# Designs tried in a protein design run: peptides against a protein of PDB entry 2YKT. Part 8

Target 1, 231 residues: chain A of PDB entry 2YKT
Amino acid sequence: SRSEEMHRLTENVYKTIMEQFNPSLRNFIAMGKNYEKALAGVTYAAKGYFDALVKMGELASESQGSKELGDVLFQMAEVHRQIQNQLEEMLKSFHNELLTQLEQKVELDSRYLSAALKKYQTEQRSKGDALDKCQAELKKLRKKSQGSKNPQKYSDKELQYIDAISNKQGELENYVSDGYKTALTEERRRFCFLVEKQCAVAKNSAAYHSKGKELLAQKLPLWQQACADPS

## One batch from the design tools (peptide)

Design b1_p10_1_s3 (made by RFdiffusion4, then SolubleMPNN; from b1_p10_1, 3 letters changed)
Fold by OpenDDE base, seed 3:
Structure b1_p10_1_s3 (fold): chain B 231 residues (1-231), chain A 10 residues (1-10)
Amino acid sequence: as target 1 above (231 residues)
Amino acid sequence: ELDELRSVFE
């Protein structure tokens, strides 16, 4: 029946969230943590590189003919420091606003979805059983009427059962339909949450890239000219 | 409990 098919669809939505979405989200979080760790590694490695650059700048500053190049090298290292600070701020936001929140939510979601599905199933079954009972009673009544010497005495009861069946069938269909809409809404809400959180990450990432671009754009022309100018 | 858990993604 239509109601039975819609019921199956409803259950499948919940199952898809529990068996596909949530595990995938857990993996997403894990990959995010790996990404964060890698970026932290980049930060550490970069520090060593630019510390070594500072050392080269010190040597230039000690020379008689290359003193001004020392300042250039120091500026390069300083710009790196500022860019790196911006990256660290982005990473903090990435961790606190995305990964931590998703991890907490996905853990709780398993319990919620299980309870929600069970509640739906219980009520759906209850309504279905009530409908089946009324249908069975009507069938019994009709059999009695066929074997009776006075079938007319059962006519009012037959009408009552027909009305009851119609009402219960409508209620069941409406309940299942609402259940399906609810399930789809639950699914959409989860994707929307992910999108919104990822947007926040994107904004922070954009700020990092913008800051780096601005700093380098400001200084790079000066650095490029440094060797052309006499000391 | 359901309401509390639902609010997680709202």
Scores: peptide ipSAE 0.086, ipTM 0.771, DockQ to the pose 0.886
Fold by OpenDDE base, seed 5:
Structure b1_p10_1_s3 (fold): chain B 231 residues (1-231), chain A 10 residues (1-10)
Amino acid sequence: as target 1 above (231 residues)
Amino acid sequence: ELDELRSVFE
């Protein structure tokens, strides 16, 4: 029946969230943590590289003919430091605003979904059982009427059962329909949450990249002319 | 319990 099919669809939505979405989200969080760790590693490695660049700048500053190039090298290292500071801030946000929040939510969600599904199933079954009972009673009544010498005696009662069945059928269909809409909303909410959190990450990332581009664009022309203009 | 848990992704 239509109601039975919709009921199956509803259960499948909850099942998909619990068995596909949530495990995948946990994996996503794990991959995010790995990515964060790798970026932290990049920051550390970069520090060593630019510290070495500073050393080269010191040597230039000690020279008689290349002193001004020492300042250029120091500026290069300083710009890098500023860029790395922005990266670290982005990583903090990435950890605190995305990973930690998702981790907490996904852990609690299994309990919520189980309870929600159980509630739906219980009420659906209750309405279904009530409908079945009325249908069974109508069938029994019809059997009695067929064997009776006065079938008209049961006509009013038969009409009452027919009306009850119609009403209960409608209630069941409406409940299942609403349940399906609710389940789809739950699914969409989770995807939307992920999208919104990822948008925040994207904004932070854009800010990091923009700052880096700005700083380098400001200084690069000066650095490029340093060798052409000996002092 | 459901009410408290519903806010998980809201």
Scores: peptide ipSAE 0.155, ipTM 0.833, DockQ to the pose 0.887
Fold by OpenDDE base, seed 2:
Order: sequence, then structure tokens, then C-alpha cells
Structure b1_p10_1_s3 (fold): chain B 231 residues (1-231), chain A 10 residues (1-10)
Amino acid sequence: as target 1 above (231 residues)
Amino acid sequence: ELDELRSVFE
């Protein structure tokens, strides 16, 4: 029946969220943590590299003929420091605005979805059972009427059951339909949340990349000319 | 209970 099909669709939406979306989201969070760790590793490794570059700059500054190149090397290291600061900010955002929030929400969502599905199922079953009961009673009444010498005796009651069945059928269909819409809304909300959080992270990431581009664009021409200039 | 839990992804 239409209501049965809609009911199956509704349950499938909840099941998809619980069995596909949420586990995938947990994996996404895990991969995000790995990504964060890798970026932190890059940060650490870069620090060592540019600290070593500073040392080279110090040596240049101590030289008689390459002092100005020392300043260049220091500038290179300083630009890196500024870029690194932006990266750290991005990482904090990535952690706090995306990973932590998703982790908290996905954990709570299992309980919510279970309760929501259970509530829907309980009410759907209740309405379905009431409908079935009414249909069964009508059937019994019709059997009695058919065997009776006075069928008119049951006419009013038959009409009442027919009306009740019609009303209950409509109510069930409406409930299941609303349930389906609700389930789809729940699914969409979760994807929207993910998108919105990713947007926030993307903004911070853009700031990091923009700062790096700006700083390097400003200084690179200067650095490229440094060796051509007399001491 | 459901209302409180609904806020999870709002």
C-alpha cells in the first residue's frame, strides 16, 4: 500500500543516517585528525629548517662581504614565521570549529536518531493497529449481517466503521507522509551542518593562503635581486 | 528529550 511504501522509505532514511552517514562522519573526523597531525608535523619540521636558515643568516651577517645577505636570510625566516602563525590559526580553527564540534554532535546524534525513529515507529504502529482492528471489526459485522434475518439492524454500525476506517487510513497516510518529510529534513540538516562547518574552516584556510601569498609576493623580488647588489 | 537532542545539528 501507499502508506506501507512511505513507511519503508521513512525508516530507510533514518537507517541511512544511522548506518551510513554517522559512521562515515566518524571516519571523516578521524581522517581530519590525521590531517591535523600531519600539518602539525609539517609545522615542526619547518621550524627546524628555518631555524637552520637563521643560522646561515647569522654567519652571513658575521662575514665581511656578505652582510646584506644575512638580512635577506633573516627576512626569509621571518616571512616563514608569519606564515606559520597563520597556519597555526587555521589549525586551531580546523580543530575547534570542525573536528571537535562534529565529534560531539555525532556522538549525541546516535541517541537522538534512535529515539526519533522509535517514536515514529511506535506511533505508526499504533495507528496501523487501530486501522487493522477497525477493518477486522467491520468484517465481523458484515458476516453477522449476512447471516441475519434483519440486516438493517447493523446498517448504522457498518457505516460507522466505514467512516472510521476512512479516517484512520487518512490519518495514517498523513502521519507517515509527515514522518518521511521530517526524516528527509533531518538528513538534510546534517549535511548542511557539515557544509557550514567546512565553510568556516575554508575561510580560515583562505586567510592562511592569502597571507602567505601576500608576504612572498612582497619580498620575493627583493630576495631575487640580493646577489646582484654590491656589498 | 527529542527537542534537546534535535539541537545537535542546528
Scores: peptide ipSAE 0.087, ipTM 0.777, DockQ to the pose 0.870
Fold by OpenDDE base, seed 4:
Structure b1_p10_1_s3 (fold): chain B 231 residues (1-231), chain A 10 residues (1-10)
Amino acid sequence: as target 1 above (231 residues)
Amino acid sequence: ELDELRSVFE
């Protein structure tokens, strides 16, 4: 029946979220944590590299013929420091605004979806059982009427059951239809949340990239000229 | 309980 098909569709939406979306989201969070760790590793390794560059700048500053190149090397290290500050802000946002929030939400969501599905199933079954009962009673009544010498005795009761069946059928269809819309809304909300959080990450990432590009574009021409200038 | 948990992805 139409109601049965809609019921199956509704259950499948909840099951898809619970069995496909949520596990995939957990994996996404795990991959995000790995990515964060790798970026933190890059930051640490970069610090060592540019600290070593500063040491080279110190040696240049101590030389008799390359003192001005020491300042260039120090500027390169300073620009790196500024870029790293932006990266750290991006990573902080990535951790606090995306990973932590998703992790907390996905854990709570398992309980919520289970309860929501159970509530829907319980009410759907209750309405379905009530409908089945009325249909069964009508069938029994019709059998009695067919075997009776006075079928007119059962006519009013038959009309009552027919009316009850019609009302219960309509109620069941409406309930299942609303349930399906609710389930689809739940699914969409989760994808929208993910998209919105990714947009926030993208904005922070853009700020990091823009700052780095700006700083390097400003200084690079000066650094490129340093060796051409006489001491 | 459902109402409290509903806000998870809101």
Scores: peptide ipSAE 0.102, ipTM 0.771, DockQ to the pose 0.893

Design b1_p10_1_s4 (made by RFdiffusion4, then SolubleMPNN; from b1_p10_1 with K7S)
Fold by OpenDDE base, seed 5:
Structure b1_p10_1_s4 (fold): chain B 231 residues (1-231), chain A 10 residues (1-10)
Amino acid sequence: as target 1 above (231 residues)
Amino acid sequence: ELEELESVFE
């Protein structure tokens, strides 16, 4: 029946969230932590590289013929420092605004979804059982009426059961329909949450990249001309 | 219906 099919669909939505979405989200969080760690590693390695560049700048500054190039090398290292500071801020936001929040939500979600599904199933079954009972009683009444010498005495009661069945059928269908909509809303809410958090990460990432581009664009022409004008 | 359960992702 339509009601039965919709009931199956509703249960499948909850099962998909519990068995597919949440485990995948946990994996996503784990991969995010790995990515964060790798970026932190890049930061550390970059520091060593640019510290070495500063050393080269110091040597240039000590030379008699290349002093101005020392300043250029120092500027290059300083721009890197500023870019790196932006990266650190981005990573902090990535951790605190995305990973931590997702982790907190996913840990609580299993219990919530189990309870929600159970509540739905309990009420669905209750309404279904009540409908089945009325249908069974009507069937019994009809059997009695067919065997009776006065079937007319059962006519009013038969009409009452028919009306009750119709009403209970409608209630069950409406409940299951609403349940399905609710389940789909729960699924969508989870994806929307992920999208929104990723948007925040994207904004932070964009800020990091734009700052780097701006700083380099400002200085690069100067650096490129440094060797053209010997002192 | 689920308002009483307060969705985790609200």
Scores: peptide ipSAE 0.225, ipTM 0.787, DockQ to the pose 0.614
Fold by OpenDDE base, seed 4:
Structure b1_p10_1_s4 (fold): chain B 231 residues (1-231), chain A 10 residues (1-10)
Amino acid sequence: as target 1 above (231 residues)
Amino acid sequence: ELEELESVFE
């Protein structure tokens, strides 16, 4: 029936969220944590590299003929420090605004979806059972009427059951239809949340890249000229 | 109880 098919579709939406989306989201969070750790590793390795560059700048500053190149090397390290600060802010946002929030929500979602599905199933079954009962009673009544010497005795009760069946059928169809819309809304809300949080990450990432590009574009021409200038 | 529960991703 139409109601049975829509009921199956509704259950499948909840099952897809619980069995496909949520596990995939947990994996996404795990991959995000790995990515964060790798970026932290890059940050640490970069610090060592530019600290070593500062040491080279110190040696240049101590030389008799290359003092000005020491300042260039120090400027390169300082620009790196500023870029690194932007990266750290981006990583903080990535952790706090995306990973932590998703982790908290996906953990709570298992219980929520289980309860929501259970509530829907219980009410759907209750309405379905009530409909089945009325249909069964009508069938029994018709059987009694066919075997009776006075079938007219059952006519009013038959009409009452027919009316009740029609009303219960409509109620069941409406309930299942609303349930399906609710389930689809829950699914869409989860994808929208992911998209919105990813947009926030993208915004912070763009700020990091923009700042780095700006700083390097400003200084690079000066650094490129350093060896050409007479000392 | 569920009637008082809001969607986790709302």
Scores: peptide ipSAE 0.250, ipTM 0.777, DockQ to the pose 0.693
Fold by OpenDDE base, seed 1:
Structure b1_p10_1_s4 (fold): chain B 231 residues (1-231), chain A 10 residues (1-10)
Amino acid sequence: as target 1 above (231 residues)
Amino acid sequence: ELEELESVFE
């Protein structure tokens, strides 16, 4: 029946969220943590590299003929320090605004979805059983009427069951339809949440790239001419 | 069973 098919669709939406979306989201979070760790590793490695660059700048500053190049090397290291600081800020946001929030939500969602599905199933079954009961009673009544010497005795009761069946059928169809809409809304809400959190990540990433571009664009022309213009 | 369920994701 129409209601049975829609019921199956509704259950399938909940099952898809529970069995496909949430496990995939947990994996996404795990991959995000790995990515965060790798980027933190980049920051640490960069510190060592630019500390070594500062040492080269110190040597230039101590030289007789390359003192001005020492300042250039110090500036290079400082700009990259600022870029790395921006990366660290991005990583903090990545952790706090995306990973932590997703992790908290996904851990609670299994319980929520199970309860929501169970509530829907219980009510759907209740309405379905009530409908089936009325249909069974009507069938029983019709059998009695066919075997009776006075079929007219059952005519009013038959009409009552027909009306009850019609009303219960409509109620069941409406309930299942609403249930399906609710399930689809739950699914969409989860994807929207993910999209919104990823938008925050994108914003922070854009800030990181913009800051790096700005700092390097400002200083690079100066550094490029340093060897051509001896003091 | 929960009488009223609030969505976890918003």
Scores: peptide ipSAE 0.250, ipTM 0.779, DockQ to the pose 0.613
Fold by OpenDDE base, seed 3:
Structure b1_p10_1_s4 (fold): chain B 231 residues (1-231), chain A 10 residues (1-10)
Amino acid sequence: as target 1 above (231 residues)
Amino acid sequence: ELEELESVFE
């Protein structure tokens, strides 16, 4: 029946969230943590590289003929420091605004979805059973009427059952329909939440890239000219 | 238990 099919669809939505979405989200969080760790590693490794660059700048500053190039090398290291600071700020936001929040929610979601599905199933079954009972009673009444010497005495009761069945059928259909809409809404909320949080990450990432671009654009022409200028 | 349920993802 239409009601039965929609019921199956409703259950499948919940199952899809529990069996596909949530595990995938946990994996997403894990991959995010790995990404964060790798970027932190980049920052650490870069520090060593640019510290070594500073050492080269010191040597230039001590020379008789390359003193001004020392300042250039120091500026390069300083710009790097500023870029890395921006990256660290982005990573903090990435951790606090995305990973932590997703981790908290995904752990709670299993319990919530299980309870929600169970509640729906219980009420759906209750309404279905009530409908079945009413249909069975009507069938029994019709059999009595058929075997009776005075069938007319059952006519009013038959009409009452027919009306009750119609009402219960409509109620069941509406309930299942609403249940399906609710399930789809729950699914959409989860994807929307992910999108919104990822937008925040993207915004912070853009800020990091912009800052780096600005700093380098300002200094790079000066650095490129340094060797052409007299000592 | 059939308590009031609020979505985890608002």
Scores: peptide ipSAE 0.251, ipTM 0.776, DockQ to the pose 0.587

Design b1_p10_2 (made by RFdiffusion4)
Fold by OpenDDE base, seed 2:
Parts: C-alpha cells; structure tokens; sequence
Structure b1_p10_2 (fold): chain B 231 residues (1-231), chain A 10 residues (1-10)
C-alpha cells in the first residue's frame, strides 16, 4: 500500500543516517584529525628550517661584505613567522569550529535518531493496528449481517466502521507522510551543518592563504634584488 | 528525551 511504501522509505532515511552518514562522518572527523596533525607537523618542521635560516642571517650580519643580506634573511624568516601565525589560527578554527563540534554532535546523534525512529515506529504501529482492528471488526459484522434474518439491525454499525476505517486510513497516511518529511529534514539538517562548518573553516583557510600571498608579494621583489645591490 | 537531545544536535 501507499502508506506501507512511505513507511519503508521513512525508516530507510533514518537507517541511512545511522548506518551510512554517521559512520562516514566519524571517519571524516578522524581524517580531519590526521590532517590537523600533519599540518602541525609541518609547522614544527618549518620552525626548525627558518630558525636555521635566521642563523644564516646572523652570520651574514657579522660579515663585512654581506651585512645587508643578513637583513634580507631575517625578513624572510619574519614573513614565515607571520604566515605561521595565520596557519595556527586556521588550525584552531579547523579544530574548534569543525572537528570538535562535529565530534560532539555525531556522538549524541545515534541516541537521538534511535529514539526518534522508535517514536515514529511506535506511533505508526499503533495507528496501523487500530486500523487493522477496525477492518477486522467490520468483517466480523458483515459476516453476522449476512447470516442474520434482520440485516438492517447492523446497518448503522457497518456505516460507523466504514467511516472509522476511512478516517484511520487517512490519519495513518498523513502520519507516515509527515514522518517521511521529518526524516528528510533530519538528513538535510546534518548535511547543512557540515557545509556550514566547512564554510567557516574555508574562510579561515582563505585568510591564511591571502596573508601569505600578500606578504610574499610585498617582499619577494626586494629579496630578488638584494644580491644585485651590494652596500 | 527527544526534545532535550534535539537541542544538542545539528
């Protein structure tokens, strides 16, 4: 029946969220943590590299013929420091605005969805059982009427059951339909949340890249000319 | 309950 098909669709939405979306989201979070760790590793490695560059700058500054190149090397290291600060901000955003929030929500979501599905199933079954009972009673009444010498005795009651069946069928269909819409809304909400959080992270990532581009664009021409302009 | 849980979700 239409209601049975829609019921199956409704249950499948909840099952898809619980069995596909949420596990995939947990994996996404795990991969995000790995990505964060790798970026932190890059940060650490870069620090060592540019600290070593500073040392080269110190040596240049101590020389008689290369003092100005010391300043260039220091500027290179300083630009890196500023870029690194932006990276750290991006990483904090990535952690706090995406990973932590997703992790908290996905953990609670299984309990919520289970309860929501159970509530839906309970009410759907209740309405279905009530309908079935009414249909069964009508069938019994019709059998009694058919065997009776006075079928008119049961006419009013038959009409009552027919009306009740019609109403209960309509209620069941409406309930299942609303349930399906609700389930789809639940699914959409989860994807929307993910998109919104990714947008926030993307904004911070863009700021990091923009700052790096700006700083390097400003200084690179100066650095490229440094060897041609001895002091 | 569901209402309480909903406030903590997506």
Amino acid sequence: as target 1 above (231 residues)
Amino acid sequence: DLEELETQLF
Scores: peptide ipSAE 0.186, ipTM 0.835, DockQ to the pose 0.891
Fold by OpenDDE base, seed 5:
Structure b1_p10_2 (fold): chain B 231 residues (1-231), chain A 10 residues (1-10)
Amino acid sequence: as target 1 above (231 residues)
Amino acid sequence: DLEELETQLF
């Protein structure tokens, strides 16, 4: 029946969230933590590289013929420091605003979804059983009427059962339909949350890249002319 | 409790 099919679809939505979405989200969080760790590693390695560049700048500053190039090398290292500071702030946001929040939610979601599904199933079954009971009683009544010398005696009660069955069928269909819409909303809410959080990450990433581009664009022309203009 | 759990989720 239509109601039975919609019931199966509803259960499948909950099943898909619990068995596919949530495990995949946990994996996504794990991959995010790995990515964060790698970026932290990049920051550490970059510090060593630019500290070494500062040392080259010190040597230039001690020279008689290349003193001004020392300042250029120091500026290069300083711009890098500022860019790395922005990266560190982005990583903090990435951890605190995305990974931690997703981790907390996904851990609790299995219990919530199980309870929500159980509530739906219990009420669906209750309505279904009540419908089945009325149908069974109507069938019994019809059997009695067929064997009776006065079938008209049962006519009013037969109409009452028919009406009750119609009403209960409608209630069941409406309940299952609403249940399906609710389940789809639950699924969509989870994807939307992920999208919104990822948008925040994208904004932070864009800010990091923009700052880096701005700082380098400001200084690069000056650095490029340094060797052509000996002091 | 579903209501309590819901407030902690997505």
Scores: peptide ipSAE 0.182, ipTM 0.834, DockQ to the pose 0.893
Fold by OpenDDE base, seed 3:
Structure b1_p10_2 (fold): chain B 231 residues (1-231), chain A 10 residues (1-10)
Amino acid sequence: as target 1 above (231 residues)
Amino acid sequence: DLEELETQLF
């Protein structure tokens, strides 16, 4: 029946969230943590490199003929420091606003979805059983009427059962339909949340890239000219 | 409690 098919679809939505979406989201979080760790590693490695650059700048500053190049090398290291600070701020946001929140939600979601599905199944079954009972009673009544010397005495009761069956069928169909809409809304809400949080990450990432571009664009022409200008 | 869980969900 249409109601039975829609019931199966409803259950499948919940199952898909529990068995496909949530495990995939857990993996996404794990990959995010790995990415964060790698970026932290880049930060550490970069610090060593630019500390060594500062040392080269110190040597230039101590020289008789290359003092001005010392300042250039120091500026290069300073710009790196500023860019790195921006990256660290982005990473903090990435961790606190995306990973932590997703981790908390996905952990609770299995319990919620299981309970929601069970509630739906219980009520669906209850309505289905009530419908089946009315159909069975109508069938019994019709058998009695066929064997009776006065079938007309059962006509009013037959009409009552027919009306009851019609009402219960409508109620069941509406309930299952609403259940399906609810399940789809639950699924969509999860994807929307992910999209919105990823947008926040993208915004912070854009700020990092813009800051780096601005700082380098400002200084790079000066650095490029430094060797052409004798001190 | 489903209601409590719902407030913490997506």
Scores: peptide ipSAE 0.183, ipTM 0.831, DockQ to the pose 0.883
Fold by OpenDDE base, seed 4:
Structure b1_p10_2 (fold): chain B 231 residues (1-231), chain A 10 residues (1-10)
Amino acid sequence: as target 1 above (231 residues)
Amino acid sequence: DLEELETQLF
């Protein structure tokens, strides 16, 4: 029936979220944590590299003929420090605004979706059982009427069951239809949440890239000229 | 409670 098909569709939406979306989201979070760790590793390795560059700048500053190149090397390290500050802010946002929030939600969501599906199933079954009962009683009444010497005795009750069946069928169809819309909304808001959190990460990432580009664009021409200028 | 869980999630 139409109601049975719509019921199956509704259950399948909940099952898809619980069995496909949420496990995939957990994997996404795990991959995000790995990515965060790798970026933290890059940050640490970069610090060592630019600290070593500072040491080269110190040696230049101590030299008799290359003192001005010491300042250039120090400026390169300072620009790195500024870029690193932006990266740290991006990573902080990535952790706090995306990973932590998604991790908290995905754990709670299993309980929520299970309860939501159970509530829907319980009410759907209740309405379905009530409909089936009325249909069964009508069938029994008709059988009794066919075997009776006075079938007219059952006519009013037959009409009552027909009316009850019609009403219960309509209620069931409406409930299942609304249930399907609700399930689709549940699916959509989870994808929307993911998109919104990714947008926040993208904004912070853009700030990091823009700051780095700005700082390097400003200083690079000066650094490129340093060796051409006489001491 | 479903409503409580929903409040925590959204």
Scores: peptide ipSAE 0.218, ipTM 0.872, DockQ to the pose 0.903

